# Designs tried in a protein design run: peptides against a protein of PDB entry 3J47. Part 141

Target 1, 121 residues: chain A of PDB entry 3J47
Amino acid sequence: IRLTNQLKSLKGLQSKLKDVVEYLDKVINKELPINHTILGKLQDVFNLLPNLGTPDDDEIDVENHDRINISNNLQKALTVKTNDELMVIYISNLVRSIIAFDDLIENKIQNKKIQEQRVKD
Target 2, 26 residues: chain B of PDB entry 3J47
Amino acid sequence: NAQYHLLVKQGDGLLTKLQKYGAAVR

## One batch from the design tools (peptide; made by RFdiffusion4, then SolubleMPNN)

Design b2_p30_5_s1 (from b2_p30_5, 22 letters changed)
Fold by OpenDDE base, seed 3:
Structure b2_p30_5_s1 (fold): chain B 121 residues (1-121), chain C 26 residues (1-26), chain A 30 residues (1-30)
Amino acid sequence: as target 1 above (121 residues)
Amino acid sequence: as target 2 above (26 residues)
Amino acid sequence: SDRDKLLELVKEGERQLIELQKYLEAVAAQ
């Protein structure tokens, strides 16, 4: 039962990570805006991941040592992949902020020019 | 990892400065 | 003065984006 639940949770995480990657690709391609709800759910999953990887000390069946190492390597690889995804999101937000500030500057310049022209007329 | 965290920290610093500037312009 | 400060911050942001892109390319090449 416990192993089946862990496998189901891992499959669920893998599916969510795939959805996040697909979403990030769409954001990079400017096809979709950033969805804060997906980000929040992803953050919640990551906050829970360290607790999912704690082997409860109880049933040390010695035969699964290789599977535990593979699971730890997979968790590490997933953590790295997630850090990369978070980085892409962070970059995307930085770019959007920069663009918004550029537009603000340009609008302020234009408004100032219009006011200066009105005072000269 | 360390280079990544440094880059993120630098970006956060920039965002904070931009936010302060945006508030001062408003 | 305030406009010039904002322009400087934008340029710094662009520089950081370029640096981040280079980092991503380096990670993808490993």
Scores: peptide ipSAE 0.290, ipTM 0.841, DockQ to the pose 0.026
Fold by OpenDDE base, seed 5:
Parts: sequence; structure tokens; C-alpha cells
Structure b2_p30_5_s1 (fold): chain B 121 residues (1-121), chain C 26 residues (1-26), chain A 30 residues (1-30)
Amino acid sequence: as target 1 above (121 residues)
Amino acid sequence: as target 2 above (26 residues)
Amino acid sequence: SDRDKLLELVKEGERQLIELQKYLEAVAAQ
């Protein structure tokens, strides 16, 4: 039962990861803004991953050890991939924030110049 | 990993400060 | 002024982005 739940969770994570990759590609291409809800769900999945990778010590039959190692390697690879994707999202948000603040500063400068000209006229 | 997490935390701190200043300038 | 403080914070953010890019390049080179 637990292994089946881990497999279902991993399949769910894989599906969500695909959705995130597609979303990230659109964000990188500046086609869509970052969805904080998707990011939050990814973080929740990531926080659950350590709990999915702790084998409870008891009934691991020797035949499942290779499948567990493959599952752990896949989980680790998915974790690294997810971290890299989150990093790209974070950088993209930071860049967008900087650009937005630069535009705000420029708009304030322009507004001040317009007001100063109106007072001189 | 630790260096990356440190950089992310520093960036988040700056982003938060920047947001506060942006709100004060409005 | 508040505007000058905002400009300084933007410059610091740009500096941190450059540092993060350098880190990413270092990780990609390993």
C-alpha cells in the first residue's frame, strides 16, 4: 500500500513537473507571468519528497531493493530538476521585479520634470 | 547547495525591501 | 531621498542577479 501511494505521488509529481516545465518555458519566453499557486504546489510536493524517500525500516524484501534504488535515483533526479526549474523561476521573477522598479523610477523622474516645467511656465 | 540557498535568501530579502520602498514611493 | 534609496536597492538587486548567474555558470561547468 505505501509503495503504491509513493508511486502514485511520484506519477502525480511527474505530471505536475511536466506542467511546470511547460509553464517555465512560457515564463522564460515572457509569454506568461509566474503563477505563485503553481510554485507553492511544487514546494509542497518537494517538501513531501523526503518523507516519501524514507523507507520505514521493516518489510523491505530484498527483491525490491533494486526498484527502491532506481526509485530513489529517479526521485533525486526529479528533485534536482525541480530545484533547477524553481531557480529559473526565481531569477525570472527577480529580473521582472528589477525592470518594474526601473520603470517606476523613470516614471517618477518624468513626472517630476513635467511638474517643474509647469511651475516655471 | 548551501551557497545557492544563501544567495536565494539574500535575493528574497532585497526583493522584500524593494517592494516596501516601491509602496512608499507610490 | 526615497527615490535615491530605491535606485540603490535596484542596483543591489542587479548585483545579486549577476552573482547568481555566475553561480549557475559554475554549476553548469561542473
Scores: peptide ipSAE 0.303, ipTM 0.842, DockQ to the pose 0.045
Fold by OpenDDE base, seed 2:
Structure b2_p30_5_s1 (fold): chain B 121 residues (1-121), chain C 26 residues (1-26), chain A 30 residues (1-30)
Amino acid sequence: as target 1 above (121 residues)
Amino acid sequence: as target 2 above (26 residues)
Amino acid sequence: SDRDKLLELVKEGERQLIELQKYLEAVAAQ
């Protein structure tokens, strides 16, 4: 049961990570804005991950120890990968915000120049 | 990890400043 | 002016983006 739940959670995480990667690619290509709902779901997954990696101190047979170490290494690798993806999303939002502000500044500059020209005419 | 958290914190500070400015410009 | 403050914020944003790019390059080089 516990192993099946871990596999199901891992498959769910893998599917979500795929969706995030596809979303990030669209964000990098400036095709879509950042979806805050996807970010929130990723954060929820991360908050659940620490509870999956606590080895219950119970008699884990030596064969299970190697599997647990592999699972922990994979979980750590997935955690790092997801953190990197979240970072890219965050950066992409920051870049978009800066671009939007640059455009706003330029629009204000142009409007001010037009207004100054109208006052001189 | 520490460098990542520092970078995120710096970016959050910038976003907050940008939001305040955007609200003042409207 | 409010415009000058915004321009300063944009310049700070550009600086942070450059710092972030350097960080990403350092991570990619590891």
Scores: peptide ipSAE 0.295, ipTM 0.845, DockQ to the pose 0.027
Fold by OpenDDE base, seed 1:
Structure b2_p30_5_s1 (fold): chain B 121 residues (1-121), chain C 26 residues (1-26), chain A 30 residues (1-30)
Amino acid sequence: as target 1 above (121 residues)
Amino acid sequence: as target 2 above (26 residues)
Amino acid sequence: SDRDKLLELVKEGERQLIELQKYLEAVAAQ
């Protein structure tokens, strides 16, 4: 039962990572805003991942040690991959914020020029 | 890893400052 | 003054983006 749940969680994580990649591509292409809910859910999944790999103290036969190592390596690889995706999302948000502020500055400059022109008339 | 965390920390600082500025401009 | 602060923040953001780009290039070169 636990192994099946881990495999299901892993498949779910893989699907979510794919969705995140697709979302990131759309974000990079300026097609969609960043959905913070997706990021929060990914973070929650990762915070739960250490708990998904704790063997209860039951007699895990030596054959399960290799499967646990593979699961841990896969979990680590998924963690790294998700950290990279989160980094890209963070950068994309930062860039968008900077652009939005630049536009805001320009709008304020234009509004100030219009106001100065009206005072001279 | 350390450089990555430093960059993330600097970016978070910038985002926080930008948010404060955006709130002050309203 | 507030506009000047915002302009300074944008410049700092640009600086950070350049630094981040350099880091990403260094990671991609490994």
Scores: peptide ipSAE 0.303, ipTM 0.840, DockQ to the pose 0.026

Design b2_p30_5_s2 (from b2_p30_5, 21 letters changed)
Fold by OpenDDE base, seed 3:
Structure b2_p30_5_s2 (fold): chain B 121 residues (1-121), chain C 26 residues (1-26), chain A 30 residues (1-30)
Amino acid sequence: as target 1 above (121 residues)
Amino acid sequence: as target 2 above (26 residues)
Amino acid sequence: SKLDELLLLVLNGQQQLTELQKELEAAAAQ
């Protein structure tokens, strides 16, 4: 029962990660704004993922070797996918910061030109 | 993994520099 | 001078982001 619930939770996480990737792709394409709530929930899930990989020290039933390997491979694949998603989010935030600085620079240049004209008049 | 961490570190460094410069220009 | 330095920093940032995006796309294509 516990192992089935862990597998179901992991599958649910994988589905959510897929949804996040699809959302991030839409944000990169400027189709949707960045949802900070989704990002926060994803970060919380990521912070919990290392704890999901610690088998609670309950009975190592020897019959699960093949299932443990599948679970570890799935967890590794999910970790890689999560890292890629976090990277895309990070890049998107960096791009936003750069754009905001570009706008600030342009505004400062314009203000300086206006002041220089007022001093010459 | 290692490339990802390097990439994140480079971006953090850039953001920090950009923030410091933006504060100095204000 | 300060404005030029900020512009250079932004330009370097854009270049690093572009490279990061290329690496991400290459990783997603594997």
Scores: peptide ipSAE 0.308, ipTM 0.857, DockQ to the pose 0.045; fails the geometry check
Fold by OpenDDE base, seed 2:
Structure b2_p30_5_s2 (fold): chain B 121 residues (1-121), chain C 26 residues (1-26), chain A 30 residues (1-30)
Amino acid sequence: as target 1 above (121 residues)
Amino acid sequence: as target 2 above (26 residues)
Amino acid sequence: SKLDELLLLVLNGQQQLTELQKELEAAAAQ
């Protein structure tokens, strides 16, 4: 029962990660705005992932080491992948902020030039 | 992991500088 | 002068972003 629940949770996480990657690709392609709600949910999932991998200390049955190690390695790999996705989102937001700032600077330069022309006329 | 955290921290520092600057230009 | 200071800060930000992106690409390639 526990292993089946872990596999379901892992499949759910994998599906969500796939959706996040697809969303990130759309954000990079400027097809969609960044959804802060998706980012928040992804952070929550990331914060919960370490808690899903805590073996309850009680029954160390030595024989299942290989499957547990594979599960832990997969959780670590998913954690790394989630971190990379969050980083891509972060960079995308930063690039958008810079573009918006550049546009604001250009608008201020234009407004200043218009004012200087009006004072000379 | 450590390199990732360092990279994120550097980015956060940059974002904070950009925000402070946007506020100073208002 | 304030506008020039703004431009310099944006340019510095863009440069740091470009470096951050390169570090990310290097980390993903490992």
Scores: peptide ipSAE 0.297, ipTM 0.853, DockQ to the pose 0.027; fails the geometry check
Fold by OpenDDE base, seed 5:
Structure b2_p30_5_s2 (fold): chain B 121 residues (1-121), chain C 26 residues (1-26), chain A 30 residues (1-30)
Amino acid sequence: as target 1 above (121 residues)
Amino acid sequence: as target 2 above (26 residues)
Amino acid sequence: SKLDELLLLVLNGQQQLTELQKELEAAAAQ
């Protein structure tokens, strides 16, 4: 059961990561705003990944416990690293959005100045 | 984890505000 | 003006992003 859930989670994560990469590429190329629903679903997947890897397995032998603990620690560390990378990407997109808004504001200010000058002439 | 979620929530709030104002100025 | 209001909002957003970045750096340093 655990291996199947881990494989399902890994496949789900891989598919979601692919979707995120495709979305990020579109955002990078088109300055699209971050979709909060996509981010929320991604966070839910990452929060579920540790839970899907924690068995209620009361029954399996002591030698597998150390390997399971190492695997869980590695999975946790990878999850944290991935979350940090996602945060960096999120912040980068926020900064880009702010810059795009600043440029829009400046363009509107310039257009207004040009219109005011044309009315005075 | 909790600090991360708080940080994300704050960023989401900012983005939402920025979007609302951008729409109001258009 | 609406433009001034938007400018103030963008400035506030930039400040909050700077704070968010500092919090992220602090979390990564722990």
Scores: peptide ipSAE 0.300, ipTM 0.851, DockQ to the pose 0.028
Fold by OpenDDE base, seed 4:
Structure b2_p30_5_s2 (fold): chain B 121 residues (1-121), chain C 26 residues (1-26), chain A 30 residues (1-30)
Amino acid sequence: as target 1 above (121 residues)
Amino acid sequence: as target 2 above (26 residues)
Amino acid sequence: SKLDELLLLVLNGQQQLTELQKELEAAAAQ
């Protein structure tokens, strides 16, 4: 029962991760702004992942040992992938912030030049 | 982890420079 | 001028951002 629930949770996490990748691709392509709610949900999932990886010491028969190792490796791989995706989101946000500030600075420079010309006239 | 922290640190450094620049333009 | 210094700071920021983008693409390719 617990293993089935862990597998179901892992499948849910994998689906969520896929949705995040698709969102990140749209963000990188400037098609969508970063959604802070999606980011927060990803962080919550990431914080729950360490708790999903502790097998309770229950006597699970030898045939499940290979399945447990595969599940743990998959969970570790999903954790790494989720961390990489969060990193991509963070960097993409920084890039957008820098571009927005660059535009703001250029606008301020232009406004200052216009004001200086108006004072000379 | 170490590469991630390095990238985050570089990004934060850029953001700080940009904030200082924005404050100097105000 | 202070304006030129500001432009230089922005250009430096854009360059560092481009480098971060390359590192991110390299990390996503692993």
Scores: peptide ipSAE 0.261, ipTM 0.841, DockQ to the pose 0.027; fails the geometry check

Design b2_p30_5_s3 (from b2_p30_5, 23 letters changed)
Fold by OpenDDE base, seed 2:
Structure b2_p30_5_s3 (fold): chain B 121 residues (1-121), chain C 26 residues (1-26), chain A 30 residues (1-30)
Amino acid sequence: as target 1 above (121 residues)
Amino acid sequence: as target 2 above (26 residues)
Amino acid sequence: DDLDKLLELVLQGEEDLRKLQKELEAVAAQ
């Protein structure tokens, strides 16, 4: 039962990671805004990963040790991939924030020029 | 790991600059 | 003068973003 739940959780994580990657690709291509709900779900999965990787020390049959090591290595690899995806999302948010500030500055500069022209007239 | 931490540190630096900018525009 | 300082801060932010994007591309290529 526990191993089946871990596999189900891992499949769920893999599916979410795929959705995040697809979303990130759309963000990089400027097709879609960042979905905060996807980010929150990814963070929740990440916070659960440490709890999924602790085998309870009490019932590891020696025959499962190699399968557990492979599972732990895959989980570590998925954790790294998740961190990289979170980082790309974070950077994409920074980029959008800077672009929004650039537009704000340009608008303020234009408004200032219009005001200076009105004072000269 | 080290490259990741460097990239995060650079992003945090940008965020800090952006926050200072936002405060100066208000 | 304050607007010119703001513009300078934004231009520096864009340069820093371009650097960050290049580093991200380098990590994605590994």
Scores: peptide ipSAE 0.285, ipTM 0.846, DockQ to the pose 0.027; fails the geometry check
Fold by OpenDDE base, seed 3:
Structure b2_p30_5_s3 (fold): chain B 121 residues (1-121), chain C 26 residues (1-26), chain A 30 residues (1-30)
Amino acid sequence: as target 1 above (121 residues)
Amino acid sequence: as target 2 above (26 residues)
Amino acid sequence: DDLDKLLELVLQGEEDLRKLQKELEAVAAQ
C-alpha cells in the first residue's frame, strides 16, 4: 500500500512537473504571465521531496533492492529536472524585473526632461 | 552539479544587483 | 547621475540574464 501511494505521488509529481515545464515555455514565449499559485505548489512539492526520499526504516524486505535503486535514480532525475525548471522560472522573473526597471528608468528620464523644459520656459 | 551551482550563483548575483537598483530608485 | 547608475545596472542585468539564458539552453540541449 505505501509503495503504491509513493508511486502515485511520484506520477502526480511528474505530471505536475510536465505541466510546469509547459507553463514555463509559455511564459518564456510571453504567451502567459507567471502564475504564483503554480509556483507555490511547486515550492510545496520541493519541500515534500526530501521527505519522499526518507525510507521509513521499518520494513526493508531485501527482495526490492532493484526497485529501490530505480526509485532513487528516478527521484534524482526528477530532482535535477525540477531544479532546472525552478532556475528557468527564476531567470524569467529576473528578466521581467529588469524590463520593469528599464521602463521605470525611461519614465523617470522623460519626467526629468519635462521638468527641465518647464523651468527653462 | 558544478554548472548548476555556477548558474544559481550568477542568478543570485543578478538578484542582488536588482535589489540594490530598486533601493537606489526609491 | 543616480539615473545613469541605474541605467548601467539595468543594462548589466540584461546582459547577465542573456548569459544565464544561454547557459540554460546549453544544459537543456545535453
Scores: peptide ipSAE 0.279, ipTM 0.845, DockQ to the pose 0.027
Fold by OpenDDE base, seed 1:
Structure b2_p30_5_s3 (fold): chain B 121 residues (1-121), chain C 26 residues (1-26), chain A 30 residues (1-30)
Amino acid sequence: as target 1 above (121 residues)
Amino acid sequence: as target 2 above (26 residues)
Amino acid sequence: DDLDKLLELVLQGEEDLRKLQKELEAVAAQ
């Protein structure tokens, strides 16, 4: 049961990471704004990760200690990887927000110049 | 961890400033 | 005046992003 849940969670995380990467590629290509829902779902997965590695208090056979350590190391590695991906997403959003704001400023400057020319004619 | 949180905090500060000015220009 | 302040904020934002990028590159190089 636990191994199947870990595999399901890993597949779910891998699918979400793929969706996030595909979203980032669409973001880099200027097609979509950042979906805060994807970020929230990733955070929820991370908040659930500590619970995926806790053995409920049923007899931990000492032979499972190495498998638990491997699972914990994999969970830590996935946590680090997803934190790095979230950081890249966050920075990409900041850059996009700044570019969009610069374009808005330029458009306002141009509109103001056009209005000032029409008042002088 | 601490450096990451500092980077995120700096970026959030920039985003907040950008939002305030975008609202003032609208 | 508000537009000039907005432009100043964008320029400061770009500078701060450049600093954040350098710090990210330093973390990625460790």
Scores: peptide ipSAE 0.277, ipTM 0.845, DockQ to the pose 0.027
Fold by OpenDDE base, seed 5:
Formats: C-alpha cells, structure tokens, sequence
Structure b2_p30_5_s3 (fold): chain B 121 residues (1-121), chain C 26 residues (1-26), chain A 30 residues (1-30)
C-alpha cells in the first residue's frame, strides 16, 4: 500500500511538474504573468517530497530496502534537478520583471518630461 | 538546500516590493 | 519622488540578482 501510494504520488508530482514546466515555458515566452502562489505551492510540495520518502521505521521487510533506497535516491535526485530547473526559471522571471519595471520607469519619466514641456509652451 | 531557500526568499521579497511600487505608480 | 523610489528598488533588485547569480555559480561549481 505505501509503495503504491508513493508511486502514485510521484506520478502525480511528475504530471504536476510537467504542467508547471509547461506553464513556466509559457511565462518565459511572455504568454502568461508569473503566478507566485503557484510557485510557492510547488516549492512546498517539493519540500514535502523528501519527507514523504522517509519510511516510518516500522515493519518494512529487509529484502525491499535496496529497491526503496534506489527509488528514494532517484526521487531525491529528480527533486534536486527539478528544484534547480525551477530556480533557473524563477531567476529568469525575476530578471524579466526588473527589466519591465525599468522600461516602465523610463516611459513614465519621458511622459513627465513631455507634459512639463507642454506646460512651458 | 538552505542556501537555495534563502536565495528564493530574498528574490520573493524583492518581487513583492517591486509589485507594491508598480501598483503605487499606476 | 515615487518614481525615484521605484528606480532605487529596481537598482537594488539588480544588485540582489547579481548576488543570486554569484551564489548559483558557486553552487554549480561544486
């Protein structure tokens, strides 16, 4: 039962991760704004994944321990890789947001200068 | 892990500040 | 005055991003 739930949770996470990557690719392509709430919830899920992979120390037969350790190491490696990918996307979106604010500031400064010139004429 | 979380937290704080100022300038 | 404050925040943001990039590069080099 626990392994099936872990596999189902991992498949669910992998599907959600794919959906998030697709969403992030759309954000990277400027098709959608950054949703900080989605990113925060995703980070929470990733932070909980290592805790979902800790077997409660009670009653798992020694013969499955190696397969569980390999699965947990692979899951951890996939989690780390995904966290790194999310971090790169997050930083890229942060940079784009800063550039967009810089452009907005410059546009407002220019508009103010044009208005001040019109009042002097 | 801890450095990553600190880094993300700093970035989130910055984004939140930028969003507040962008809303005030509208 | 609000525009100047916004500009200061953007500049601080770029500095913080530069720090972030350096930390990421340090992690990637390990």
Amino acid sequence: as target 1 above (121 residues)
Amino acid sequence: as target 2 above (26 residues)
Amino acid sequence: DDLDKLLELVLQGEEDLRKLQKELEAVAAQ
Scores: peptide ipSAE 0.275, ipTM 0.840, DockQ to the pose 0.028

Design b2_p30_6_s1 (from b2_p30_6, 19 letters changed)
Fold by OpenDDE base, seed 5:
Structure b2_p30_6_s1 (fold): chain B 121 residues (1-121), chain C 26 residues (1-26), chain A 30 residues (1-30)
Amino acid sequence: as target 1 above (121 residues)
Amino acid sequence: as target 2 above (26 residues)
Amino acid sequence: DEKENKELDEQLENMQRILEQVHKLLESLK
């Protein structure tokens, strides 16, 4: 009973997080003339790295390094716009990381339930 | 700028909580 | 184990608090 309730609550959280991601995607697509090429590449990088929430994530170092390397005079002139775009991307990544942790917890709950069932048989 | 910095600080606070959560799941 | 179930409940509560903060952040962006 407790595990089933935890799993149900976790699934509810996962659904809400998905709705948040979809909302952010809509904001990205409608309100900010974001450079679609930069966003597409960043999205591809984010789809490859499930652990966006670790400070030791090579992606955070790559993003910081890309932020440093893109510090061209043109990027300084676009800094305000770029900051808003990067902020939306950052929030989207945080939400994706939370979803990944949710899935990890769900998997642990399921594994525990399977082990408890095997002990009862 | 000030609103952006506030949002970044809020995001960093969220990230810290997410990291603690990940450590508790390990 | 009741102890492990309590730990999972605490983890779920923490995730819910994080989700609420994400929602507040999104609302501040609107």
Scores: peptide ipSAE 0.296, ipTM 0.831, DockQ to the pose 0.068
Fold by OpenDDE base, seed 4:
Parts: structure tokens; sequence; C-alpha cells
Structure b2_p30_6_s1 (fold): chain B 121 residues (1-121), chain C 26 residues (1-26), chain A 30 residues (1-30)
């Protein structure tokens, strides 16, 4: 049951990552506005990932060396995947910040043009 | 790991440039 | 002022350069 849930969570996370990449591509192409809800849900998933990726240190039943290696490889794969997802979130936030600055500059240019027009009138 | 650290370093460099830009626009 | 417009244009150019760097970083992640 736990492994199936972890695999399902991993598949869900992979699907969400794909959706985020697709969303980022659409934002880059100016096809869609940034959905804050998708990003918030991704952040929530990331805040939950450390809780999913902390093996309760208490259930290290020593008996299956192969299961420990699979668990460590899964934990490493989860850590790498978590790092990749954090990086995607970080880049998404950077892109959002840059877009917000672009809009701010454009607004400043427009405000300046309006002020120049008011001084000429 | 090394590729990840390189990507993080590139991102931090961009963030620093963005911060400098934001300070210059103020 | 022409000087202030020039400074604003320089700011826009700097933003475009940052955007290009972000795009390159994003492509390096794919």
Amino acid sequence: as target 1 above (121 residues)
Amino acid sequence: as target 2 above (26 residues)
Amino acid sequence: DEKENKELDEQLENMQRILEQVHKLLESLK
C-alpha cells in the first residue's frame, strides 16, 4: 500500500510537473496568463514533499538490503526530482518577477507620456 | 548534482541582476 | 526630457537581456 501510494504520488507529481512545463511554455509564448493557483498548488506539493521524503527514521527495518538500496535510490530520485521542481518554481517566479518589472516599466513610460502630454496642454 | 548546482548558480546570477535592475528603476 | 527617455530605453534593453537569459536557462532545463 505505501509503495503504491508513493508511486501514485510520484506519477501525480510527474504529471503536475509536465503541466507546469506546458504552462510555462504557454506563458513564454504569451498564450496564457500565469495561473497563480497552479503555482500555489505546486508550492503546496513542494512543502509536502519534504514530509513525503522524510522516511520516518523509525521504520528502518534492517532486513532487506535490496529494499534499502531501492528506498535510497527512490529517496535520491525524489530529492533530485524535488530539486528539479524547486528549480522550475524558482525559474517560474523569476519569469513572473521579470514580467512584472516589464509591466512596471511600461506603466512608467505610459505615465511619463501622459505627464508630458499634460504639460503641453 | 553538478548540473543542478550550475543551474542554481545561473539562476542566482539572474536574480542578482534582477535585484540590481529593480533598485535602478526605483 | 530626451535624457530621461534614453535612460528608460536603456532600462528596457537591460530587461530584454535578462529575459533572454531566463529563456536560455529555461531551455537548459529541458
Scores: peptide ipSAE 0.309, ipTM 0.843, DockQ to the pose 0.070
Fold by OpenDDE base, seed 3:
Structure b2_p30_6_s1 (fold): chain B 121 residues (1-121), chain C 26 residues (1-26), chain A 30 residues (1-30)
Amino acid sequence: as target 1 above (121 residues)
Amino acid sequence: as target 2 above (26 residues)
Amino acid sequence: DEKENKELDEQLENMQRILEQVHKLLESLK
């Protein structure tokens, strides 16, 4: 019973991981826009993944050690990429805020000019 | 990581300045 | 990664220039 439940959970995780890969491939191919909510959830999943960087020195076959190192390098690369994407979003929001303030300043300049004209009449 | 945090901190500083200017113009 | 970092730095510099222009406009309103 316990082993069967663990296998079922692992199959469920494998299916979800496949769905994430298919989504990332569609984003890379520009078939779908980047969904920030999915990226945020993916980042949360990566933050909850145990740091696979401390396999204890137990005799895990050389093929598994290479796969673990590739997985850790891929996870680090994905974390860096996600941070860069979040930074682009942050910068974009700052630029939008600056433009909105510029428009507010221009509106105040126009209102001041209208008041100065009314005082001269 | 450290460079990213520094850049975020600089952006937050700019946003804070922008907010102070917006409040001074009100 | 180095090219992307350079592009990000250039965007940050452009944002600083826009902020300086907004500051000049604010000073002209005083």
Scores: peptide ipSAE 0.271, ipTM 0.825, DockQ to the pose 0.026
Fold by OpenDDE base, seed 1:
Structure b2_p30_6_s1 (fold): chain B 121 residues (1-121), chain C 26 residues (1-26), chain A 30 residues (1-30)
Amino acid sequence: as target 1 above (121 residues)
Amino acid sequence: as target 2 above (26 residues)
Amino acid sequence: DEKENKELDEQLENMQRILEQVHKLLESLK
């Protein structure tokens, strides 16, 4: 029963991961806008992934060790790649915020100029 | 007046940097 | 990867400098 539930959960995770990859491919191809909610959930998943790769030393059957190591290395490599993509998105959002702040500053400067003109009249 | 011109000059300098940055991110 | 990381770090530093200038300008407008 527990193993079957774990397999079902893993299959659900695999399906969700496939959906995320398909979404990321569409974003890379500029077919869809970046969804911040998906990215936040992805970050949460990746922050939990390192904890999935350290099974306590006590129950590792030696025969699965090579497959688990390859899977963990692949997951680590995918995590690094996703962190880089998330960093690029974060920088892009920060740049947009800076541009919006610049426009706000220019508007404030113009408003001050209008107020100074009204005080002189 | 002098402080306002300094602020405008600082804003223009920032806008120029922001434009350069926006061009580098594109 | 190292070249890309260096370019990204330079972009981040430039953005931090711009943000600092924006904050100074906003403070001067208060």
Scores: peptide ipSAE 0.300, ipTM 0.832, DockQ to the pose 0.032

